# Designs tried in a protein design run: peptides against a protein of PDB entry 3PUK. Part 21

Target 1, 227 residues: chain A of PDB entry 3PUK
Amino acid sequence: ERGLKSVVWRKIKTAVFDDCRKEGEWKIMLLDEFTTKLLSSCCKMTDLLEEGITVIENIYKNREPVRQMKALYFISPTPKSVDCFLRDFGSKSEKKYKAAYIYFTDFCPDSLFNKIKASCSKSIRRCKEINISFIPQESQVYTLDVPDAFYYCYSPDPSNASRKEVVMEAMAEQIVTVCATLDENPGVRYKSKPLDNASKLAQLVEKKLEDYYKIDEKGLIKGKTQS

## One batch from the design tools (peptide; aimed at target 1 F107 F113 D216)

Design b2_p8_3_s3 (made by RFdiffusion4, then SolubleMPNN; from b2_p8_3, 4 letters changed)
Fold by OpenDDE base, seed 3:
Structure b2_p8_3_s3 (fold): chain B 227 residues (1-227), chain A 8 residues (1-8)
Amino acid sequence: as target 1 above (227 residues)
Amino acid sequence: PEFDIKKL
């Protein structure tokens, strides 16, 4: 058993595949760089076939239209991925697929969401946010996908301070998605030396955990879990 | 945000 990988797969199955399932219907699934890594870490192509996916495509690549088939977009809420979606369904281009189901790996900013709604609402059957923004490695190990995290967190250049904050925020958000996936609200432990990065990250994580569970889908406040 | 075709 692959503990964290199994949990992630189960969540994706219920939140994405079961949500848009239709008997006898096959879909094309569109993935970006992150979701490609995510699915590769927790499932096989055989698993996707069982969920009604006939083929997976990279959203960044040029693709031939399959106008009779619906498309399942499992993508990050980034301008790049959203722009690729808009090229497939936007009013300025011929629609590549019959309709779209969109599942974001994290909170989609209102600016991007409104852009989608304004451009191709009629083509969208479902739009949902799922909170999985990490890659499971082992039962208790995960990796984050935050570009340039190492560079900015350990840069001695004071001019990078603002960018460091952005990176820390993104890391904290992804850590919270792990907790949400596991249905946990843990206390945070860290090593403070030699830099204060761990302390700052811990504070951000704790704050975001609090906010998440205060306004979660169930409307419940979850107490801290102990390990 | 979340929506489906019925709520659009």
Scores: peptide ipSAE 0.020, ipTM 0.577, DockQ to the pose 0.156
OpenDDE base, seeds 1, 2, 4, 5: peptide ipSAE 0.016, 0.018, 0.008, 0.011; ipTM 0.555, 0.578, 0.496, 0.547; seed 1 fails the geometry check

Design b2_p8_3_s4 (made by RFdiffusion4, then SolubleMPNN; from b2_p8_3, 5 letters changed)
Fold by OpenDDE base, seed 3:
Structure b2_p8_3_s4 (fold): chain B 227 residues (1-227), chain A 8 residues (1-8)
Amino acid sequence: as target 1 above (227 residues)
Amino acid sequence: MEIDIKKL
């Protein structure tokens, strides 16, 4: 099947499942709110079974230990998701699983990464960023799922200015992951009126695209995609 | 806001 959903699924298969695959080994997969929506949009449970996943669990819920099985964490790099992971492996006597493979949907801040490294490094077999922080809806439609984006972008209250910047940065980062997933370095068009939000977001996207393709996985500089 | 991502 051709479309954004199939491209996303193929990227997840390559970056996550193929990376941690062992013949005859089954894993438990832990998802957060975002990755639950993401996988639901681009695959079925049968697809995950074929990739060696026996059970899917919500990382935020209390779970029974399965100490003989390895766990695959496919999660957002948020304090909430990381804290839940740390609760699973933070205590030597209370480890819920045999070992962990961690795949973040986006760039993991050094503060969170260092927290993981300091507490659970011996339990971690893999820790990677795969740069998929959007949800494909249709062949050419996606959503970003940024909390309170509408409120902060359109709030007239000056006290929300700092939060507006944070939201705009997050949106720009997610848009870049769409481009990266499609292997595109596009131009950006926007409507400037009545507010400057679109202009600001466009500038952020362009800057982040430039930064991303300067230091891509291949160490190559990718020029703008031609028509 | 509206953003249109296009090839150049």
Scores: peptide ipSAE 0.039, ipTM 0.588, DockQ to the pose 0.026
OpenDDE base, seeds 1, 2, 4, 5: peptide ipSAE 0.043, 0.041, 0.038, 0.043; ipTM 0.693, 0.708, 0.695, 0.714; seeds 1, 2, 4, 5 fail the geometry check

Design b2_p8_4 (made by RFdiffusion4)
Pose (drawn by RFdiffusion4):
Structure b2_p8_4 (pose): chain A 227 residues (1-227), chain P 8 residues (1-8)
Amino acid sequence: as target 1 above (227 residues)
Amino acid sequence: SEFEVRKL
């Protein structure tokens, strides 16, 4: 099947689980709020065992150290989600697991990355960005994770316009992970209609996905595709 | 260690 959640599942399995799967052994997977919703969206937690995950736990709440099991961090590049990882490795009196495998849902800010590039420890065996920043609500419908996006798009023009841009970029880069997961590099068009916001956004997506496929690293897609 | 952090 080619359901939107099937496509995303195929990506998580190959880009995350298989990428650190060691045939004979199992791992503990850690999730933040987003990745929980993402995984619950495209599979049952039963399917995870077959993928080398014996236990899933919330990265937010404190956990008991299992120094003989390797950890699979499947998290977003969020300050909160990342600060929690740094609690397990490095500073201080650490550690909590035998090894660390980090998979970011999206591009990691240099600011956050540096905070973990230092307290690195030989543990962090891998740090990849898989670029999946959306929810496969239905086999043909997707939703983003841009909190309070509607308000900050149609509010007046007061003080909180600076956040409108923050929301506008968050939508743009998050939309780009939708195209990348579908292995599509589509042309961009907007409606040129009420308030003309689709124009500003269409430009951001166009610019960001040009920069994106300048780096992909999957090498499957470059230049505009038939979409 | 392996790092595949990319930059835009």

Design b2_p8_4_s1 (made by RFdiffusion4, then SolubleMPNN; from b2_p8_4, 6 letters changed)
Fold by OpenDDE base, seed 3:
Structure b2_p8_4_s1 (fold): chain B 227 residues (1-227), chain A 8 residues (1-8)
Amino acid sequence: as target 1 above (227 residues)
Amino acid sequence: MKLDIKKL
């Protein structure tokens, strides 16, 4: 099937499942709110079974230990998700799983990464960023799922200015992951009026695209995609 | 390819 959903699924298969695959080995997969929505949008449970996943668990819920099995964490790089992971592996005597493979949907801040490294490094077999921070809805439609984006973007209250910037940066980062997933470096167009939100977002996207493709996994600089 | 940001 051709479309954004299939491209996303193929990228997840390659970046996550193929990376940690071992013949005959089954894993438990831990998801957060975002990755639950993401996988639900682009695959079925049968697809995950074929990739060696026996059970899917919500990382935020209390779970029974399965100490003989390895766990695959496919999660957002948020304090909430990271804290839940740390609770699973932070205590030597209370490890819920045999080992962990961690795949972040986006760039993991150094503060969170260092926190993981300091407490759970011996339990981690893989830790990677896959740069898929959007939800495909249709062949050409996606959502960003940024909390309170509407409120902060349109709030007239000056006290919300700092939060507006944070939201705009988050949106820009997610848009870049769409472009990266499609292997595109587009020109950005926007409507300037009546508000400057679109202009600001466009500038952030262009800057982040430039930064992303300067440090491409292949070490190659990708020019702008021709129309 | 062009990315259009509209209605923000």
Scores: peptide ipSAE 0.054, ipTM 0.737, DockQ to the pose 0.027
OpenDDE base, seeds 1, 2, 4, 5: peptide ipSAE 0.005, 0.008, 0.006, 0.005; ipTM 0.375, 0.435, 0.392, 0.374; seeds 1, 4 fail the geometry check

Design b2_p8_4_s2 (made by RFdiffusion4, then SolubleMPNN; from b2_p8_4, 5 letters changed)
Fold by OpenDDE base, seed 2:
Structure b2_p8_4_s2 (fold): chain B 227 residues (1-227), chain A 8 residues (1-8)
Amino acid sequence: as target 1 above (227 residues)
Amino acid sequence: MIFDIKKL
């Protein structure tokens, strides 16, 4: 299958499961709200079992310790998800799992990373960013799962201006992860009228694409994808 | 809003 779902699953398999795979080892996987939706969109429970996941749990829920097993955290780089992780490993005597593999869906801010490093570094075997912050819905359709995006983009209330900017930035970042997942550096087309929302978003995406592809994972510069 | 990705 060559659809977006298949591409996303293959990327997750390579970047997450293959990266932390140990022969004969089972892991507990911790998901947040976003990654639950993400995995549900591109794989089945049987696929996860084949990748060595025995149990899937929600990171936000209270969970019983399984101290003999390692945990795979596939989570968004948010204060909420990070705080839940820190509660799992904050005490040496009360850590819930044997060790952690952490895979963030997007760029983890230095503030959150430093917080993790300061408290739980010895428990972490891997910490990586995989750059998938969208939900593949169909072979050529994705959603961004940005709360209140519609409201802030189209609110006539000027008091929402700052929040609109935050939402636009978030959407632009997520769109860049679509391009990154497809290994594409495209141009952006938009309709500029009657509102400037599409123009603003396009400018943000173009800027972030430029930043992302200044240096690729191999330290090479990737130009615009040719037609 | 109309937004599209174009391969160049």
Scores: peptide ipSAE 0.047, ipTM 0.750, DockQ to the pose 0.026
OpenDDE base, seeds 1, 3, 4, 5: peptide ipSAE 0.045, 0.044, 0.046, 0.044; ipTM 0.731, 0.738, 0.736, 0.744; seed 4 fails the geometry check

Design b2_p8_4_s3 (made by RFdiffusion4, then SolubleMPNN; from b2_p8_4, 5 letters changed)
Fold by OpenDDE base, seed 3:
Structure b2_p8_4_s3 (fold): chain B 227 residues (1-227), chain A 8 residues (1-8)
Amino acid sequence: as target 1 above (227 residues)
Amino acid sequence: MEIDIKKL
């Protein structure tokens, strides 16, 4: 099947499942709110079974230990998701699983990464960023799922200015992951009126695209995609 | 806001 959903699924298969695959080994997969929506949009449970996943669990819920099985964490790099992971492996006597493979949907801040490294490094077999922080809806439609984006972008209250910047940065980062997933370095068009939000977001996207393709996985500089 | 991502 051709479309954004199939491209996303193929990227997840390559970056996550193929990376941690062992013949005859089954894993438990832990998802957060975002990755639950993401996988639901681009695959079925049968697809995950074929990739060696026996059970899917919500990382935020209390779970029974399965100490003989390895766990695959496919999660957002948020304090909430990381804290839940740390609760699973933070205590030597209370480890819920045999070992962990961690795949973040986006760039993991050094503060969170260092927290993981300091507490659970011996339990971690893999820790990677795969740069998929959007949800494909249709062949050419996606959503970003940024909390309170509408409120902060359109709030007239000056006290929300700092939060507006944070939201705009997050949106720009997610848009870049769409481009990266499609292997595109596009131009950006926007409507400037009545507010400057679109202009600001466009500038952020362009800057982040430039930064991303300067230091891509291949160490190559990718020029703008031609028509 | 509206953003249109296009090839150049």
Scores: peptide ipSAE 0.039, ipTM 0.588, DockQ to the pose 0.026
OpenDDE base, seeds 1, 2, 4, 5: peptide ipSAE 0.043, 0.041, 0.038, 0.043; ipTM 0.693, 0.708, 0.695, 0.714; seeds 1, 2, 4, 5 fail the geometry check

Design b2_p8_4_s4 (made by RFdiffusion4, then SolubleMPNN; from b2_p8_4, 4 letters changed)
Fold by OpenDDE base, seed 3:
Structure b2_p8_4_s4 (fold): chain B 227 residues (1-227), chain A 8 residues (1-8)
Amino acid sequence: as target 1 above (227 residues)
Amino acid sequence: MEFDIKKL
């Protein structure tokens, strides 16, 4: 496929599969709800087989141990997904797999990372963030898959103000991963009326883009891409 | 962000 889906697949292939590839080695891949949707949008099962994946499992479900095989965790940096990983490796006597490769779709908070490090460090071969927290729908269309985003952004209830901020931050982070995937640092355009939601989101995106490129380019800020 | 085993 051409467009955004192919770019996303190529990035996943390079950042995940090529990074952990060993000749003749098959792996079990563990997915969460988000990464299941993500991979379903940009690849086929045959593509994953070619990358050395023999079985795909849902990380939230109870699974039988396969102690002779290594596991590839492609998961979101959420407490739920991390807790499921920890259950797979937390017991020395009952490790489900031989070793783990972990690839997070976005920035993993230090609290979650430290929890992993403290419990399972000896079982982990790789731990990386790949910065793909969106779902490509079409060649030029993506979704963020943020639950209740519409509700919190447009709720007239003042009690939702804090939730609105959290949702806006999450959406801004995910939009930055779109830009990062496309290798773009765009200017952001928005409509300021009737509500300030678009303005707030735009400001968050611009700030996070600046922060991202400062980190990625070792202190160099990528200039704005002309759109 | 890349974490090698040395950083875990």
Scores: peptide ipSAE 0.034, ipTM 0.525, DockQ to the pose 0.183
OpenDDE base, seeds 1, 2, 4, 5: peptide ipSAE 0.007, 0.008, 0.022, 0.014; ipTM 0.385, 0.401, 0.495, 0.481

Design b2_p8_5 (made by RFdiffusion4)
Pose (drawn by RFdiffusion4):
Structure b2_p8_5 (pose): chain A 227 residues (1-227), chain P 8 residues (1-8)
Amino acid sequence: as target 1 above (227 residues)
Amino acid sequence: EIEVRRLP
C-alpha cells in the first residue's frame, strides 16, 4: 500500500530502526511528545519488537539506568527534548545507558547541537537527522506541529508579529520534510488571494527546499520532480 | 557516526 502512513513507516524503519539494528540484540527507544504521536500514527507498538525495540520510554520523565542496553533516541530538535538527553550522558555523574543513538525528526540547530557536541562522551555512536516533521493523520492527509499557528497568522499587527515569522518558517521547513519524505521536489505556487500570505510562505518553502536538496545525502532526489 | 547537516 502507498498510504501516507505507510510511506512514513517505510522511512522510519529504514532510516532509523534498520540503521542501528544489530540482528542479535534489542534496544530501548526514547520518545518526546512529537515522536510519540508520530509512531502511534503509523504503527502499533507491537510492530516495534520486530524492529529491535524491546522497551519504549518517555524521554521527559526520569528513568532508571540500564547500563547494559543501548538507547535509541528518536526525538525532535527541541531544547526540552535535548536537555533530557544531556541528563543521561555527560554532565553529570552519568551515564544511564551503554550507548546512544540519536535520530532527530528535523534539522538540529547549531545552538542545541553544540550543547551535545561537548558532553558527547564516547557513547553517542550516531546522530542523524531523518527529516520527518509531520503527522500522517490519514493515508492522504497530513498535519504539522506548529503550535498556535492559526493565531499568529491572523492576529492584528501588534507586538507579536515577530513570532509570526517564527511560525511562518516553522511551517515552511516542516512542509519541506513532507516533500522530502515523499521524495518529491515540487514546483511552488500560491493562490495570490486573501491577505496574500501563501505568497510569503510559498517563497520560504521554495527557498528552503532548494537549500535542502543541496544537502539531502539520501541522493535520491535533486532538481524539480513531476509534482 | 555523526551526520549533522546544515542548511546554507

Design b2_p8_5_s1 (made by RFdiffusion4, then SolubleMPNN; from b2_p8_5, 5 letters changed)
Fold by OpenDDE base, seed 5:
Structure b2_p8_5_s1 (fold): chain B 227 residues (1-227), chain A 8 residues (1-8)
Amino acid sequence: as target 1 above (227 residues)
Amino acid sequence: DIDIKKLP
């Protein structure tokens, strides 16, 4: 009944916690709005304790330094979250933690990487992209984190066409992360509406799936699976 | 130095 939640948790455990685990070491974990929702959907605080997390803090809030502890940043690759991280390590005198492990929930633009490298490279032990950009609700249900998706997709105003395209692109990317998490390359199906949104989204998903499985995280090419 | 692992 929690199939998707279990899969997501297992993915996070292997991609994030196992990746930075050190025996006997406790970390502070920094979360943003999305990752707070993500972890809340698929784990409990007791689960995080088992993974060596002693405290969870909101990256957006002012926090007291804990200079003797390393920090695990599990955040979305957004300017806002990255800026908050940079404030924690921007100068030697302002370092809030001993060191940082950064795990992005999605592809991080080179511009953000470069910004991090320029200011905080000496403080970062690991920086990794993972591919989880959705919230599991139940065994086969997930939600996407795309602001104003409904508004723009169903807007009859032609002036919103560009925004609609951006939203659809973001939706397609997040759908692909679900497929990747489930290790599937499905044939895409859709229900037609008066608008061509479903068809366009399907095309975007198919294209992105093809691109992803050309060179996936495991270096494999996966054929079509049952949808 | 930073150890970076990017998605392919």
Scores: peptide ipSAE 0.106, ipTM 0.813, DockQ to the pose 0.345
OpenDDE base, seeds 1, 2, 3, 4: peptide ipSAE 0.056, 0.080, 0.060, 0.046; ipTM 0.748, 0.799, 0.757, 0.700

Design b2_p8_5_s2 (made by RFdiffusion4, then SolubleMPNN; from b2_p8_5, 4 letters changed)
Fold by OpenDDE base, seed 3:
Structure b2_p8_5_s2 (fold): chain B 227 residues (1-227), chain A 8 residues (1-8)
Amino acid sequence: as target 1 above (227 residues)
Amino acid sequence: MIEIKKLP
């Protein structure tokens, strides 16, 4: 299968499951809202069982400790998800699991990373970014899970200008992860008018693509993909 | 609207 869903699943297998796999070991997997949608879009529960996941838990919910098992956190680099992780491991006496493997769907800000490092470093076996922050819908269709994107992009209220910039940055980052997942460095086209939103977003995407492929996982510079 | 395409 060569569809977007298959490509995403293969990347997750390689970047997450193969990275933390130990023979005969089962893990509990913790998901947030985004990663629940992501995995639901590209795999089945049977697939996760084959990868050594015994149970899936929602990171936002209260959970019973399973202190003999290691936990696989596949989460977004958000304050909400990070805070939930910290509650699981922040107290020496109240650790819910034996150890943690953390895989972020996108770049984790230094502030959040440092917060984790300062409080839970001894419990963490892996902490990586896998750069998949989109949902594959069909073979050639994906969605961006950016809350209130439509509202801030098209709000006539000047007070929303700063929020619009934040939303545009987030969308651009997510689009770059699509390109990275496909191993492509494309050209970007957009329709100008009546608003400059498309132009602004396109510029952000192009800039972030350039930055990404200058400092990719391999330390290689990839030129623009040509037909 | 944004379109992502390979460059010819």
Scores: peptide ipSAE 0.053, ipTM 0.687, DockQ to the pose 0.029
OpenDDE base, seeds 1, 2, 4, 5: peptide ipSAE 0.052, 0.048, 0.043, 0.038; ipTM 0.694, 0.680, 0.677, 0.666

Design b2_p8_5_s3 (made by RFdiffusion4, then SolubleMPNN; from b2_p8_5, 5 letters changed)
Fold by OpenDDE base, seed 4:
Structure b2_p8_5_s3 (fold): chain B 227 residues (1-227), chain A 8 residues (1-8)
Amino acid sequence: as target 1 above (227 residues)
Amino acid sequence: MIDIKKLP
């Protein structure tokens, strides 16, 4: 099946599960709110079992230690998720698991990365960014899962202007991950009326696409994709 | 509305 869900699952399988696979090893997987939705959209529990995941846990919940097992953290690069991870491994005496594999859904800011490195580098076997920050809904439909995006984009309150810019930047980054997942550098079209939100977002996407494909993971430059 | 499309 060639739908967006299948493409996303294949990318996760390759970038996450194949990357940390060890023969005969089972892992506990820790998910946050976004990655729970993401995996729910593109796979079944049976698929995760086949990838060596025995149990899925919510990173935000207080969990019992399973010190003999390694943990796979598939999480968003947010302070909240990172802080929860650090609680699991930040203390020498209170490690929840044997070791950690960390896969971020998007670019992890240096501040968060350095915080992790300083606190529990010895417990980390892998730390990678996979650049999937959207949720596939249908073969050609996705969501960005930004609850407040609607509010800030359409708020008439001038006090929300700065927040609107932040949200627009984040949305543009997420859209770029869609393009990256599809291995495409497309043209962006938009309807400019009645509000300029679509125009602003499109410009941000175009700029970020240029930046992203300036140097890709393979060090290659990718031009605009032709039909 | 934003539409992402391959260039012709």
Scores: peptide ipSAE 0.033, ipTM 0.621, DockQ to the pose 0.030
OpenDDE base, seeds 1, 2, 3, 5: peptide ipSAE 0.030, 0.028, 0.030, 0.007; ipTM 0.617, 0.587, 0.618, 0.415; seed 1 fails the geometry check

Design b2_p8_5_s4 (made by RFdiffusion4, then SolubleMPNN; from b2_p8_5, 4 letters changed)
Fold by OpenDDE base, seed 1:
Structure b2_p8_5_s4 (fold): chain B 227 residues (1-227), chain A 8 residues (1-8)
Amino acid sequence: as target 1 above (227 residues)
Amino acid sequence: MIEILKLP
């Protein structure tokens, strides 16, 4: 049980479920597209029941209010997911749930965070970033859920240059979350030919690793992981 | 191709 899936599940359990756990309390969990895939990859419905989740709902769908229950939002820090959350709590009279616990899979931009804070801060019990933006497939295999990554990385169309950069940044961020999940600060090697994509991605990963490990959770600088 | 490796 030492595989990547187990590590991811354990991290989610500690960072999300243990953080918002209250004895005897059931919660509704709201998922987006990414977190649906993520949880499906590393746990079963029975596991979620054991963690006090009674119902799982898609954040993008219209949902009936359950005003007596608290909601656990496990979502990506995207405008779409945030907007759906805001609709659930935007009005006092129209609140779908009693309160919210929000756990973002990655760094939430200040713009989105401020939007949440301004609109529904009184309804929020927790708002945390857990830094898991990859899908574990096997014990040592993961995937990056970046739409159209292949197209933008390898498109010969110069008009896609800006989109390529965005995709590269997203992939680099996801790779860093893998390293963070494994508690590793590795070196990055790349093949520079025939395209510079690997070089660019490697540089982004190295930079983001440096930024991430400037200060760890204990306020310490984490050096490169020794072999 | 990129490789992420532990440093010695």
Scores: peptide ipSAE 0.051, ipTM 0.699, DockQ to the pose 0.030
OpenDDE base, seeds 2, 3, 4, 5: peptide ipSAE 0.047, 0.046, 0.051, 0.041; ipTM 0.702, 0.689, 0.701, 0.679; seeds 4, 5 fail the geometry check

Design b2_p8_6 (made by RFdiffusion4)
Pose (drawn by RFdiffusion4):
Structure b2_p8_6 (pose): chain A 227 residues (1-227), chain P 8 residues (1-8)
Amino acid sequence: as target 1 above (227 residues)
Amino acid sequence: LKLHNIDR
């Protein structure tokens, strides 16, 4: 099947689970709010065992150290989600697991990355970015994770216009991960209609996905595709 | 954009 959640599942399995799967052994997977919704969206937690995950736990709430099991961190590049990881490795009196495998749902800010590039410890055996920042609500419908996006797009023009851009970029880079997961590099068009916001956004997506496929590293797609 | 892909 080619359901939207089937496509995403095929990506998570190959880009995350298989990428650190050691045939004979199992791991503990850690999730933040987003990755929880993402995984619950495209699979049942039963399917995880077959993928090398024996226990899933919330990265937010404190956990008991299992220093003989390797950890699979499947999280978003969020300050909260990352600060929690730094609690397990490095500063201080650490550690909590035998090894760390980090998989970011999206591009990791240099700011956050530096905070973990230091307290690195030999533990962090891998740190990848898989570029999946959306929810496969239905086999043909997707939703983003841009909190309070509607308000900050149609609010007046007061003080909180600086946030509008923050929301506009968050939508743009998050939309780009939708195209990248579908292995599409589509042409961009907007409606040029009410308030003309799709124009500003269409430009951001166009610019960001040009920069994106200048780096992909999957090498499957470059230049505009038939979409 | 930037990739922070590390393998050991």

Design b2_p8_6_s1 (made by RFdiffusion4, then SolubleMPNN; from b2_p8_6, 3 letters changed)
Fold by OpenDDE base, seed 1:
Structure b2_p8_6_s1 (fold): chain B 227 residues (1-227), chain A 8 residues (1-8)
Amino acid sequence: as target 1 above (227 residues)
Amino acid sequence: MKLYNIDV
């Protein structure tokens, strides 16, 4: 019960389900590709039922309206997921659900947030970031699920340099969410040779950790985790 | 201090 999966589930339960819970109310939950993998890794369908979820649907697929029910969107802050959400609430006549609770797995860029705000703010009851952008595999093992990470990190083609940077940034952000989930601010070590990939990633992680823990959600400064 | 090892 103390493994990474349990920690992740507990965080999701607290940050998502407890936050929008109403006694006797059932919700439809909308997932994207990442959150489908995430929930599958740390909970069962029975767990979701206990949290008041009656149906789970893929946000990318065409769905029948259920206008009497509220929807819980647990999604990544991507243009694709946001656009699908916006289609569900774009007009009063075309609303698929009664209202929306939105929980993003990571920081939502202002551009996407403003797009949501401009289009369907009246339909939204909650909009929060929970900062879980990794998939727990075991008690002490996680994966980042970054597409083409291996290719871009190790490609000898210099034309991939910009993509490599994007991938490194994404991985660093995800690693920070692991630390945040564990409530830790660790030191980072890396192997410097033969490639500088580990060094680059480590520097990005450390920088992002510093930024993240300058002011936490409670307005506190958190120093490096002591042993 | 807890340390994370990054191996790419």
Scores: peptide ipSAE 0.045, ipTM 0.700, DockQ to the pose 0.026
OpenDDE base, seeds 2, 3, 4, 5: peptide ipSAE 0.028, 0.034, 0.042, 0.010; ipTM 0.640, 0.663, 0.688, 0.484

